Peptides against a protein of PDB entry 5H65. Designs and how they scored, part 158

Target 1, 294 residues: chain A of PDB entry 5H65
Amino acid sequence: QYLERTPLCAILKQKAPQQYRIRAKLRSYKPRRLFQSVKLHCPKCHLLQEVPHEGDLDIIFQDGATKTPDVKLQNTSLYDSKIWTTKNQKGRKVAVHFVKNNGILPLSNECLLLIEGGTLSEICKLSNKFNSVIPVRSGHEDLELLDLSAPFLIQGTIHHYGCKQCSSLRSIQNLNSLVDKTSWIPSSVAEALGIVPLQYVFVMTFTLDDGTGVLEAYLMDSDKFFQIPASEVLMDDDLQKSVDMIMDMFCPPGIKIDAYPWLECFIKSYNVTNGTDNQICYQIFDTTVAEDVI

## One batch from the design tools (peptide; made by RFdiffusion4, then SolubleMPNN)

Design b2_p19_4_s3 (from b2_p19_4 with S1P I6Y D14E D18E)
Fold by OpenDDE base, seed 1:
Structure b2_p19_4_s3 (fold): chain B 294 residues (1-294), chain A 19 residues (1-19)
Amino acid sequence: as target 1 above (294 residues)
Amino acid sequence: PFPGSYKIDEEDSEFLKEL
């Protein structure tokens, strides 16, 4: 729908909820550091959570690597298993389970690996070679996902996470329900394993100023605003640079706001009630920034 | 070596030594 431009001073006087088209300058934004703006969002419970850092994952996988793979769970109809014993780490056992498609091992780039007892470094190396990797552990009767605090699926450099609150985990044999055991679509894997996948999102607060008024608008977006996927930005230096360039374009350091470019965007107002206090908040929606300078 | 028909190149060989 077409919306006419509304000055911020007029918006600030109106009740919520409403939608507006605005033209304003980005006076400031938070957080200033890109990595702090990337979060994981659950589509069911709507909680936002931090993307785990490498150090966090190291701990999880190190703990997992202390567990011994169960020999009884090796070599099923679903997967072929290979076990390695480390020489320098007190004989740590690492199990790699190669998921078969109709009893046949697929090509390496199409093969899903289930990794039991691997470190983050080892898992990343395997992901680079085989693309799809799931960290697992030996359960009582079957292999199980290792931990939802870690990725349930790693594809290349992309880490796919699940919601701890909303997921009801199923054992690895439920991957048998997938007809195609070569593409390993994250949503399909998640469904098979009872995982509610989390969505990568950019989360920022913009302070907007059009000369008539100032308001703060919230941005939560996965790939539309920057035309860059939040799921990829943390692992790609070029994408990070692009986002930084966009933000520097709209909010250039070291110059006065009078020289800032105009940002055109859509915002929606909504009511937030905290006890007796009623506040009107604003969210950016359906907005893509121009990449003319990038 | 990996099971099946998977080939191990130099990088993979180094990786396997680390396992």
Scores: peptide ipSAE 0.028, ipTM 0.593, DockQ to the pose 0.049
Fold by OpenDDE base, seed 5:
Structure b2_p19_4_s3 (fold): chain B 294 residues (1-294), chain A 19 residues (1-19)
Amino acid sequence: as target 1 above (294 residues)
Amino acid sequence: PFPGSYKIDEEDSEFLKEL
């Protein structure tokens, strides 16, 4: 799209909706902490949710660990089951179900584990060793996903979450519908289990100033703006440092705004009704900072 | 194929070591 550069003072006088190309300095941004800027977004209902904290997950998995695995649900055509009893935790039972591909156990790097009664620490260790892990519980007739408040799938350090509102959960045996039981693509797993996957997004508010005017623009982006996936940043120190470096570059602390670099970006205006008041808001779109530093 | 060495109903608080 070819858009002429428009000064902020002109934009502030125009009606919405419109699209603009701008050149401005990042006066400030919110939230200041990167962790607070990463959210989960549903592509269907558009609800924004907080990424669960470790403490939240601990509670969910501790509760799950109080329930004994059902012996009747072990060792099906879909999976082979192994049971352990802990020594120091009042005999906690942990069930690990190894999903088979056409009746054969795959290699560890291709294997999906279903875990029942595991702690967060145990699940994380398993996810680092195996391709994929799903926390489950014993249902009435089949294994079921433990809780949509926890990840439905963990692959390495990536936690995949589902939308509670939009999902209609199906039992674990529905994984039989997957032809390929080795790659375990998150979207395919979600579809089989009736889950609408949530998307990780960066959510920030930028205060932009080009010397002619000041406006606030909303950023909701998964991977374009920073060229860093929001899904990976929380578990990768190097990616976190990269984002922090980018933000410090555009908005360095203790330095006058006159020395800030210029940011070129696209913004769109839109109308928001708050009671009787109609206001115009702005959102950044189709912008990559690596290409916009001048 | 992996896993082949794990045991059923083994009492181990560190069951991950056997996986």
Scores: peptide ipSAE 0.031, ipTM 0.574, DockQ to the pose 0.095
Fold by OpenDDE base, seed 4:
Structure b2_p19_4_s3 (fold): chain B 294 residues (1-294), chain A 19 residues (1-19)
Amino acid sequence: as target 1 above (294 residues)
Amino acid sequence: PFPGSYKIDEEDSEFLKEL
């Protein structure tokens, strides 16, 4: 549907909900730090969560490493198991389970590893050497996902998280339901294990000014606005630099707003009830920042 | 379990060296 450009002063006078096309300058934005703008979003309950920091994950995996792998759960039809005892870490036992495809071990680049007792560092190293890693623990009858506060799946530098509220975890043997045990698609893994996967999103508030009025608009976007996946940005310095460059382009430090470039975008208004007060809020949608927008 | 070899850093855990 075609939308005519509407000045902010007109938008500010209208009732919600409505959709608008606007042209405005980005006066300011928050949060200013990129890492604070990346969140995890549940598509089911819509909860926004912070991405766990390395320190948080370290604690989770350290706790997991205090548990001893159950020998009875090793070497099933689904996986082959190897156990190590560390020499210098109080005899910490680490179990690595290599998931088989139809009873055959796949190539290393296609193999899913299930890890018990691994540290974050070890898990990350393994995820770089192998296709996929799931941190697990020994349950009563089967291996189980370690903790939804940590990634349920790590592929290279990508950490996949699940929603604690919406997930109903199933044991590792449910991976048997996957026809293809080589590609390890995150959504398929999540489905098999009863996980509602969280989505990485950029969450920002833009203060927009077109000279007729000032409006705050909310940005929640996974990969369209910056044309950069929120899921990858935290682990890639070049992507971080790219986002920073984009934001600096629209909000150049030390320059007056009159010299800022124009941003073309779509916004939608919506009503928010805060107690007895009804407020109109705005959200950016279906917008991609491109060089042509400048 | 894998026929291939990969580079292992000296700082890798002992179990990584045995993989």
Scores: peptide ipSAE 0.031, ipTM 0.608, DockQ to the pose 0.119
Fold by OpenDDE base, seed 2:
Structure b2_p19_4_s3 (fold): chain B 294 residues (1-294), chain A 19 residues (1-19)
Amino acid sequence: as target 1 above (294 residues)
Amino acid sequence: PFPGSYKIDEEDSEFLKEL
């Protein structure tokens, strides 16, 4: 629907919920650091989570490597298995299961690997070569996803995470339900394994000022606002620079707000209860700023 | 590094040996 522009001073006097089109300057924003603004969001329970750090993943995979792969679960109709024993003092066993398409191993770039006992470094190397890796463990009767605290799927440099609260994990053999065992679409893999995939989102608070009033608006967006996927930005220096450039354009350091560019966006108001206090909050929605930067 | 290899193709096999 077409919304007419409403001044912030008028919006601040109105009850929620309502939708508005505004034109305002970005006085300030938080967090200032990009890596702090990228979160994982569950579309089902709406929980926001931090993106796990490399150190967190190292611990998870180290713990996983303490378990020995079960020989009984190797070489099924779904996958061919290879086992290695590392030449380190611990003799760590690593199992790699190559998922077959109709009983045939696909090309490396189309092959899904299931890995037991791999380190983060090894998993990343494999994901770069084979494009799709799932960290797994030996369950009682089948291979199972290792841990939802780690990615359920790694594709190149992209880590796909699942919601611990909303997921009801199913065993690896459920990948048999996938008709296409070459593309390994994250959503399809998640569905097969009973995973509710988390979405990467930019989470920021904007202080908006149009000269008539000031309000704070919440931004939670995956790819529309910057026209940059939140899922890719953490692993791509050029994308990071692009986001930083956009933010610097709207909120340039060392310049007076009077010289800031105008930001056109949609905001919606909503009520939040904090004990006995009712507060009206604002969220940015259906807004793209990148088209104005080009 | 992986002491063995799995032969999907020659290139993949060599890659796995170097892991």
Scores: peptide ipSAE 0.030, ipTM 0.628, DockQ to the pose 0.049; fails the geometry check

Design b2_p19_4_s4 (from b2_p19_4 with I6Y I8V D14E D18E)
Fold by OpenDDE base, seed 3:
Parts: sequence; structure tokens; C-alpha cells
Structure b2_p19_4_s4 (fold): chain B 294 residues (1-294), chain A 19 residues (1-19)
Amino acid sequence: as target 1 above (294 residues)
Amino acid sequence: SFPGSYKVDEEDSEFLKEL
């Protein structure tokens, strides 16, 4: 539906829920640091989580590396296994399982590796050389995902995470249900393993001012607002720079708000109840700003 | 790179040379 532009002063007087088209200036935003705005969102339970830091992952993989791969779980119909014993790392055993497509090893760029006992560095190197890597551990009867606190799938520089609350993990042999064992689509892998994938999202609070009123609007968006995937921005300096440029364009430092560009966006109002207090909140939706910048 | 971005540490893993 066509929404006419509504001034903020009118919006602030209206009951929720409603949808609006607005034209306002971005007076300020929070958080100011881009890395703090990138979160993981569960589409099922709606929990927001922090993206794990490298140090957190190091600990998880170091702990995983203390476990010995079970020899009984090697070389199945699904995968061929190779094991190494490190000389300099207290005899750490690393198992790499190469997932086969119909009994044939695919090309490296199409290959899924399952890794036991790998470090973060090793896993990252493997994910760059091979299309896909899953950190795993030896379960009782099958390989299992190592830990949902770590990525369930790494593809190049992209780390795919699952929701601990909503996921009901299944063993690695469930990858047999995938007809195509070459593309390794994250959603398909997640479905096979009983994982609810987390979505990377930009989470920001915008203070919007159109000269008639001021309101705070929440932004939770994965790829539409900036036309930049939140899933890639943490690993790409050029994408980070692009987002920073966009934000600096709308909210230039050291300049008065009168000189700020106008932001056109859609906002929706909604009610939030905190005990006895009812608050109207606003969320940005269906808005793209990058088309106006490029 | 932002604080909290992943860094790839240079680990010379023997097995990576064999892959």
C-alpha cells in the first residue's frame, strides 16, 4: 500500500500498532561502533546473541582438541577419514573426514570437511582451501557437531551459527539426507543436523528528527538497509568501510544537523509492556539506504 | 578490522601441508 509521509509530531500522538513512511534526519545512532551492532538473531525464539569472539572460539576448539577421535567412527559410507598426530602439540590427534558424494570425493571447492581436534586457525585455513568445514566430535555412535557455541559450518570467511535453545541436534549421518553433497547450502546442512540457524543482523537505535519531533527507531536488519550482508561485514574491511561511509553520510561528524541529508524510511510502531508501563516503540522496516548513496 | 573480528593465526600444522 502507498503510505503518505507522516510527520513525526503526528506519529508521536498516535496509538500503536501502525506503519508510517517518514522523512527525517539521523540525529544520532547507537552503537557507534559497527562491530557492536552486529548480532546473531534466532528467527524462532527471537533471542539476540553476541557474535562469538576469536578468543571464545579458540577455547572451544582447544577443548575439542583434548578429545581423541574414535577410530570406530572413521571411514563410513558418508566420508573418508584421515588422522594425524601432531609432534609438537602434546600428541594432539586431528581427524579430517572428507564427505563423499555418492561414494566419490568431490572437488576441493565442493568438498565438505568434518574436523575433529582442529584449532581455529587450522579450521579457517581449511575453509579457505575447501568449500565447507564442520567442526565435529566423536559421539557414542556417530560423529556429532562439536558445539553450538562455535560455528556449525564455516565456508570461507563466513561462520554459520545455530541457536542452542531451538536446535535439536542430530548426528552427522543425517547429512545423508542431502541429495546434493556438493553445494552444502547452510540452511540445508542446518536442517539435516536439526539446527535452527542464527541470522546475522545489524542492530541499531536511530534517533530521528524531522524538525517536528524526535523519535527513536530500532533497526534490526540482515542485508536490506545497507545492501550489505551482516554475515560478511565483520570479515571484510571494504564492507566495513562502506557501512561507515553510509553512516557518516547520514550522520556526519562535526556538522550541524541542519546540514544532514534526509533519510526516507518506513517505521512501524508497536506496544511494549514493562510491568504497568506501556511504551510505544518504533522499528525501521523495508528500508534501503544504499541505493541513495551509490 | 574491528575489535572482535576474527584473525587467522599462523599455525604451522603438519596435517595442513598434507591436505
Scores: peptide ipSAE 0.058, ipTM 0.679, DockQ to the pose 0.578
Fold by OpenDDE base, seed 5:
Structure b2_p19_4_s4 (fold): chain B 294 residues (1-294), chain A 19 residues (1-19)
Amino acid sequence: as target 1 above (294 residues)
Amino acid sequence: SFPGSYKVDEEDSEFLKEL
């Protein structure tokens, strides 16, 4: 639908909900640090979560490494197993299970690895080599996902997380339901294991000023606004630099706002109730800023 | 690099050399 440009002073007087096209300057934004803007969002329960830090993952994998792999769960129709004992780490046992496609081991780049007792560093190295790794533990009758507080799937540098609230975990043998055991699509793996995958999103608050008024607008976007996936930005220095350049272009430090470029975007208004107080809030939607930078 | 970037190359695990 064609939306005419509306000045902020007019928008600020209107009731919600409505949609607007605006042209404004980015006076300021929060958070100022890019890594603080990347969150995990559940599409079902709508909970926003922080992306786990390396230190949090180290603890989870260290705890997992205290448990001995069950010999009874090795070498099934689904996977071939190899076990190592470390020399310098009090005899830590590491089990790697290589998932087969129709009883045949695929090529390394198509092979899913299940790992028991691996460190974060070891798992990351394996994901770079094999492109698909699931951290697991020995359950009572089958291998199980280690913990939803850690990635359920690591592919290269991408860590896929699941929602603890919405997921109903199933054992590893449920991967047998996948017809294609080579591509390891994250959504298909999640479905087989009863996981609701979380989405990486940029979460920011923009203070917009068009000279007629000032408005705060919320941004929650996965890949459209910057034309950069939120799922990749934390692990790619070039993508980080690109986002920083975009933000510095719209909100340059040490320069007067009069010299800032104009941002064209769509915003929607919505009502928020906080106790007895009704507040109108604004969210950016269906907006791409990258077209003006290229 | 952002704080919390995963260090891929720090640990020489013996088992990784056999894979």
Scores: peptide ipSAE 0.073, ipTM 0.688, DockQ to the pose 0.567
Fold by OpenDDE base, seed 4:
Structure b2_p19_4_s4 (fold): chain B 294 residues (1-294), chain A 19 residues (1-19)
Amino acid sequence: as target 1 above (294 residues)
Amino acid sequence: SFPGSYKVDEEDSEFLKEL
C-alpha cells in the first residue's frame, strides 16, 4: 500500500493501530552492544530469549560428557558409530554416529554427525569439517537430542536452537522420515525431531526524531533491515563490522543530530495494556536500510 | 570408510585426528 509520509507530531496524536511512513533521524538506539541486540524468537509462543553464551554451552556439553554412550544404540540402519575413550580426560567416552543415506555413508560435506560426549570445541571443529552436527545422548531405546538449551543442529558456524516450551522432542530415529539425508535443512531436521526452531532476530529500540516530535520504535527483524542475517552476525566479524558501520552512519558518535542522515521507514502503532494503563507502542516493519547511503 | 581421511594433526582430541 502506498503510504504518504506523516510527521511524528501527527502520529503521536493518533490512536492505534495504524501504519505510517516516516522520515526521521535516529537520535539514539538501545542496546548499544550488538551482541545484546541479537535474540532468539519463537514463532509459535513469541518468547524472546538470549542467545546462549559459549560458557553456557560449555557447561551443557560438559554435563553431557559425563554420560556413557549406550553400546546397544550403536550401528543402526540409520547410522554407523565410532567410539573413542580419551586418555587424559578421566576416560571420557565420545561417540560419533555417521548418518547414512539409504544405507550408504554420504560424502563428508553432506554427512550429518550425531555426537555423544563431545565438548563445544570438538563439536565446532566437526561442524566446520562435516557441515552438520547434532549433539545427542543415549536415551532408553534410542539416541535423543542432548538439550534444547544447546543447539539442536550446528552447521558450520551457525547454531540452530529450538523452543523448549513449544517442542515435543522425538527420538533420533525419526530422521528416517527425511527422504533426503544429505542436505540436512534445519527446518526439516527440526520437524523430524519435533522441534520448533527459534529464529535469530535483531531486537532494538530506536528513538526517532523528525524535528516535529520524538518517538520510540521497536525493531524486531531477522535479515531485512540490515540485509544481514541475525543468525550469522554473532560468528562473523565482518558482518558485525557492517552492522556497526550502519549504526554509526545513522547515529554517528560525537556529531550533532543536525548532521545525522534521514532514515525512511515504516512504523506501525499498536496498543499495549499494562494493568489499567493503555500505552501506544510503535514497531518498525518492512524497512530496509539502503546501503547506498554508505 | 569415509573417503576423506582428514588427519588434523593439531587436534587436542584423539577422535578428531581419526575422523
Scores: peptide ipSAE 0.056, ipTM 0.643, DockQ to the pose 0.147
Fold by OpenDDE base, seed 2:
Structure b2_p19_4_s4 (fold): chain B 294 residues (1-294), chain A 19 residues (1-19)
Amino acid sequence: as target 1 above (294 residues)
Amino acid sequence: SFPGSYKVDEEDSEFLKEL
């Protein structure tokens, strides 16, 4: 739908919900640090979560490594198992299960690894070599996902997370339902295991000023606004630099707002009830800034 | 160092050499 441009002073007087097209300057934004703007979002319950830090994952995998792999769960129709005992770490046992496609081991770059007792460092090395890794533990009758506080799937440098609230975890043998056991599509893996995947999103607050008024709008976007996936930005220095350059272009340090470029965007208003107080909030939607920069 | 750049520490687990 074609929306005419509306000045911020007019928008600020109107009731919600409505949609607007605006042209404004980015006076300021929060958070200032890119890594603080990347969150995990559940598409079902709408919970926002922090992306786990390396230290958080280290603890989870250390705790997982205290459990011994169950010998009864090794070498099934789904996977072939190899077990190692570490020499220097009190005899920590590591189990690696290689998932088969129709009873045949696929190529290393197409093989899904299930790992028990691995450290974060070991898992990251394996994901770089084999592409796809799932941290698991021995359950009563089958292998199970280790912990939804950790990635359910690691592919190269990408960590895929699931929602603890919305997921109903199923055992590893449910991967048998996948027709293609070579590509390991994250959504397909999640569906097989009863996981609701979390989405990486940029979450920022923009202070917008068009000279008629000032408005705060939230940005919650996965890949459209910057034309950069939020899922990749934390692990790619060049993508980080690109986002920083875009933000510096719209909100240049040490320059007066009069010299800032104009940002064209769509915003929607919505009502938020905080007890007895009704507040109108604004969210940026269907906006791409990179097309104007290139 | 960006928080989240998992530096794979070079301590080579023996089992990784066998894979």
Scores: peptide ipSAE 0.052, ipTM 0.672, DockQ to the pose 0.558

Design b2_p19_5_s1 (from b2_p19_5, 14 letters changed)
Fold by OpenDDE base, seed 5:
Structure b2_p19_5_s1 (fold): chain B 294 residues (1-294), chain A 19 residues (1-19)
Amino acid sequence: as target 1 above (294 residues)
Amino acid sequence: DRFEKRLEEMREERSKPKK
C-alpha cells in the first residue's frame, strides 16, 4: 500500500509492470490547450474519441431537421407532442415531445423533452428550462435516438454521449421501463435505450524531471487529478481557469525549471508491444494535485 | 423566445401540481 519515493533514474532501469511513488518537476506537458486534452472514453471497448465540436453538431441537427416528423408517432402514452412550424423561408417543422410520468406531465425541472428537427441553439435553450433533452427522429414504428454522433442526453450544459461501437440502440418507448421518470439519471436513460455511455476524461502526457532522469507519463483521468470533472470543464469558464492555473503553477511560463514546484504522484509502468518492439510506458494513477495547490 | 414560451405554456396546462 505504502510506496517509498523512487528516483526516476532507478525507475527507468526497471522492468514493467511496477508501481512507484515519485517526486518530480513537470518540465512540459501535451497538449498545451485544455480543449485538446478532453476526450471521450468508452468503459467497455476503451476507445478514445474526440468530443464533437459545435460545428459537427450543427451539421447533424441540420440534417435531422430536413426530415418531417411522423404524425402517427405523436401523443402516445409515454409523451405528449407539440408541433412548431418555423417562420423562416424553409418553414421547417419541429416536434417536441414531453415525457409523462404515470400519464401526467411533470414540472419543467423534472420533465424530459424529446425533440425532432431542432437546431443546436434551440436544443440548448430548452435544456436550460427543462430537466433534459433527447434529440430524436421518427423511426418506422417509434421515435428513435437521432444519432450517437450527437448527445443522447443534454442536461443543462452537460452533453452525454454514447459509444457507437458498443451500443445497441432501442426505441424511445423503452423509457417506459424507468420507474422514476422525473430525475432522468443519465446512466438509467442510457441503459433503457441500449446505450453505453462515454466518459469524459483528461488525456495528457507529462514530461517529468527530478534531476536524476526524465520520464514521460500518461494521464487519463475523469475527476480525481484536478478534482474537476472533465464532463463539466468544457462548458464552465471558471473550471477552465482553475485547470489552467494548476498547470501554470506546476509549469510556469517564462521561468526556469529550477524554480518549478515539486509534483508528487504515483506512476505505474506497463509494457507496450509494437510489432517486435517492446517499450515500457508510464501512467499516472491515484494522484490528486488540487489539494497541493490550495 | 416565442417557441419556448409556447412549449412551456403547453406543459403547464397538462402538468401535475407540485406536491
Scores: peptide ipSAE 0.152, ipTM 0.773, DockQ to the pose 0.018
Fold by OpenDDE base, seed 1:
Structure b2_p19_5_s1 (fold): chain B 294 residues (1-294), chain A 19 residues (1-19)
Amino acid sequence: as target 1 above (294 residues)
Amino acid sequence: DRFEKRLEEMREERSKPKK
């Protein structure tokens, strides 16, 4: 799109909503830590949630491991089941259900596993060998998703989460509605299970300064701004370094702002009313900055 | 069969619960 460049001083005097092209320096940004900038966003209710930490997941899966798999739910037309009893003092029972495609077990790279009683470590290892893993529990009549506080689907290192508020969970047998049980598309799995999938997003506030004025602009972006998926960055050291490098380029530590590079981006203004207070806010949109680093 | 093969793959991945 094309917009004429507008100085910040002029923007600050104008009513919202409007769109602008700007050239400004990134004086500062928050949060400073990358892991704090990655959130989960519901496209339906628009709630922002924290990405669960490893410790949180450990607790959830430990709790799940205290439940005994129901033998009545094993070996259905949808999946073949195997049960293990661990040799440790706890005697933990782990159930793995291999989802079949047309009655046949697919190759590992095409196979979805349903797991009961698995630890985070075990689940992660399995997700690296199989196409996907769903943590489940034994319900009254069927297997059910373990907990929406944990991933509903794990593919490699990618954890897919669902919205607790918007989801109306359905039992595992609803996966039968999927025609192709070899290509496990997260959105399709979510739909089958009644899950509203959350989106990984970068959430940041930029303080922009072009010498004529200063304004704060909000960034909520999944993969466009950095050309790096927010869904992958937490599990990839190289991607993390790339984001850090980009931010350091635009906001280099230890030097004066006069030496900062210019950032060209698009911002839109919008009105926010909180009681008697009217405020104009700004959001970055349709902007990619990754090319400036490479 | 394929099931047995999958089980073999899994056996090496068994881990102890985290403390």
Scores: peptide ipSAE 0.056, ipTM 0.673, DockQ to the pose 0.026
Fold by OpenDDE base, seed 4:
Structure b2_p19_5_s1 (fold): chain B 294 residues (1-294), chain A 19 residues (1-19)
Amino acid sequence: as target 1 above (294 residues)
Amino acid sequence: DRFEKRLEEMREERSKPKK
């Protein structure tokens, strides 16, 4: 889309909603720490959630590992099961279920694993070897997703999460509805299991200044702004460094704003009501800054 | 390591057509 550039002073005087193209300097931004800027967003209820920490996941999987796999749920038409007993003091039993495609196990790079009783470390190792991993538990009649507080699907280093509020979980056998059981598309898996997938997003507030005025603009973006997926950034040091470099470029520490580079972006205004207080807010949209930097 | 190896072996064995 094409919009003529509008100075901030003019924008600040106009009613919402409207769309603008602006050229401004990034005076400041919050939060400053990248890990605090990455959130999970539900497209249905619009709740923003924190990405679970490894420590949180450890607890969830440790709890799951205390449960004994139900023998009755092993080896179905959907999956073949193998059980291990750990040699640790607890004698933990781990069940791995290999999902079959038309009765045949696919190659590792196409294979979905259901893991019951695995630790985070074990799951992560498996996710690097196989196509996907789903942490599960033994339900009453079928395997079930372990916990929506943990990933419902792990592909490589990407953890896919679901919304607890909007999801109505279905048992693992519902994966039978998938025609292709070699290409594990997260959205398809989610649909089969009754999960509303959460979206990784960068959430930041930019203070923009073009010399005519100052406004705060909200950024909620998954992969366009930095041309870096929010879903991958937390697990990739190089991507983190890239984001940091971009932000440092636009908002360099230790120098005055007069020396800051100009940022070209699109913003939209919208009305927000907080009780009896009505205000106009701004959100960045359809903007890519990485092309100007990298 | 050993765990992964066992899994892969199991997978490969079961991936073969039954005679």
Scores: peptide ipSAE 0.151, ipTM 0.769, DockQ to the pose 0.017
Fold by OpenDDE base, seed 2:
Structure b2_p19_5_s1 (fold): chain B 294 residues (1-294), chain A 19 residues (1-19)
Amino acid sequence: as target 1 above (294 residues)
Amino acid sequence: DRFEKRLEEMREERSKPKK
């Protein structure tokens, strides 16, 4: 879509909704800390939630580890099971289930593991060796997803989360609906288990100034703006540095705004009603800034 | 046979520090 450039002063006088192409300087942005800018977004209910931190996950998995795996649920047509007893004094039992493809155990890089009672550390270790890991628990008649507050699928360093509000969880045997049980596509796994996947997004508010006016624009973007996936940035120091570099480039500390580079982007206006108050808000869309940076 | 191999691989991974 091509739009003519419009000065901010003109935009500020117009009714919403409209789309604009602008050229402005990034006067400021919030939040300033990258880790605070990464959220999980539901594409259905549009709820934004925080990405669980390691401490939160530790608690969830520790709680899960207090439950003993049900022996009756081991070794089905879907998976082969092994009970692992820890060597600590308490002898915690962990059940690992290797999901089979048509009755055949896949190679490690193709294999999905279901884990009962695993710690975050153990799960992370396994996720780096095997294709994917799903933390599960013993249900009444089948294995079930442990908790949507934790990842429903871990692939390498990527944690996939589901929406508690929109998901209607199904038991693990529903993975049988997947014809190919060697390539574990997160969306396919989610669909099989009745999960609405959450999307990692960068959430920021930009204060934009082109010399004619100033407006705040909301950014909610997964991977286009920075050309960096929000899903990967929290687990990759280099990606974090890249985002920081981009933000520092557009909004350099210790320098006056007159020396800031120009940012070209698209914004859309929309109406927001809060009680009796009606205001126009702006959102950045279809914008990539990293092409000239990285 | 293949299962045992994967179990061994799993054991090896569990013995390693978190990456």
Scores: peptide ipSAE 0.061, ipTM 0.689, DockQ to the pose 0.023

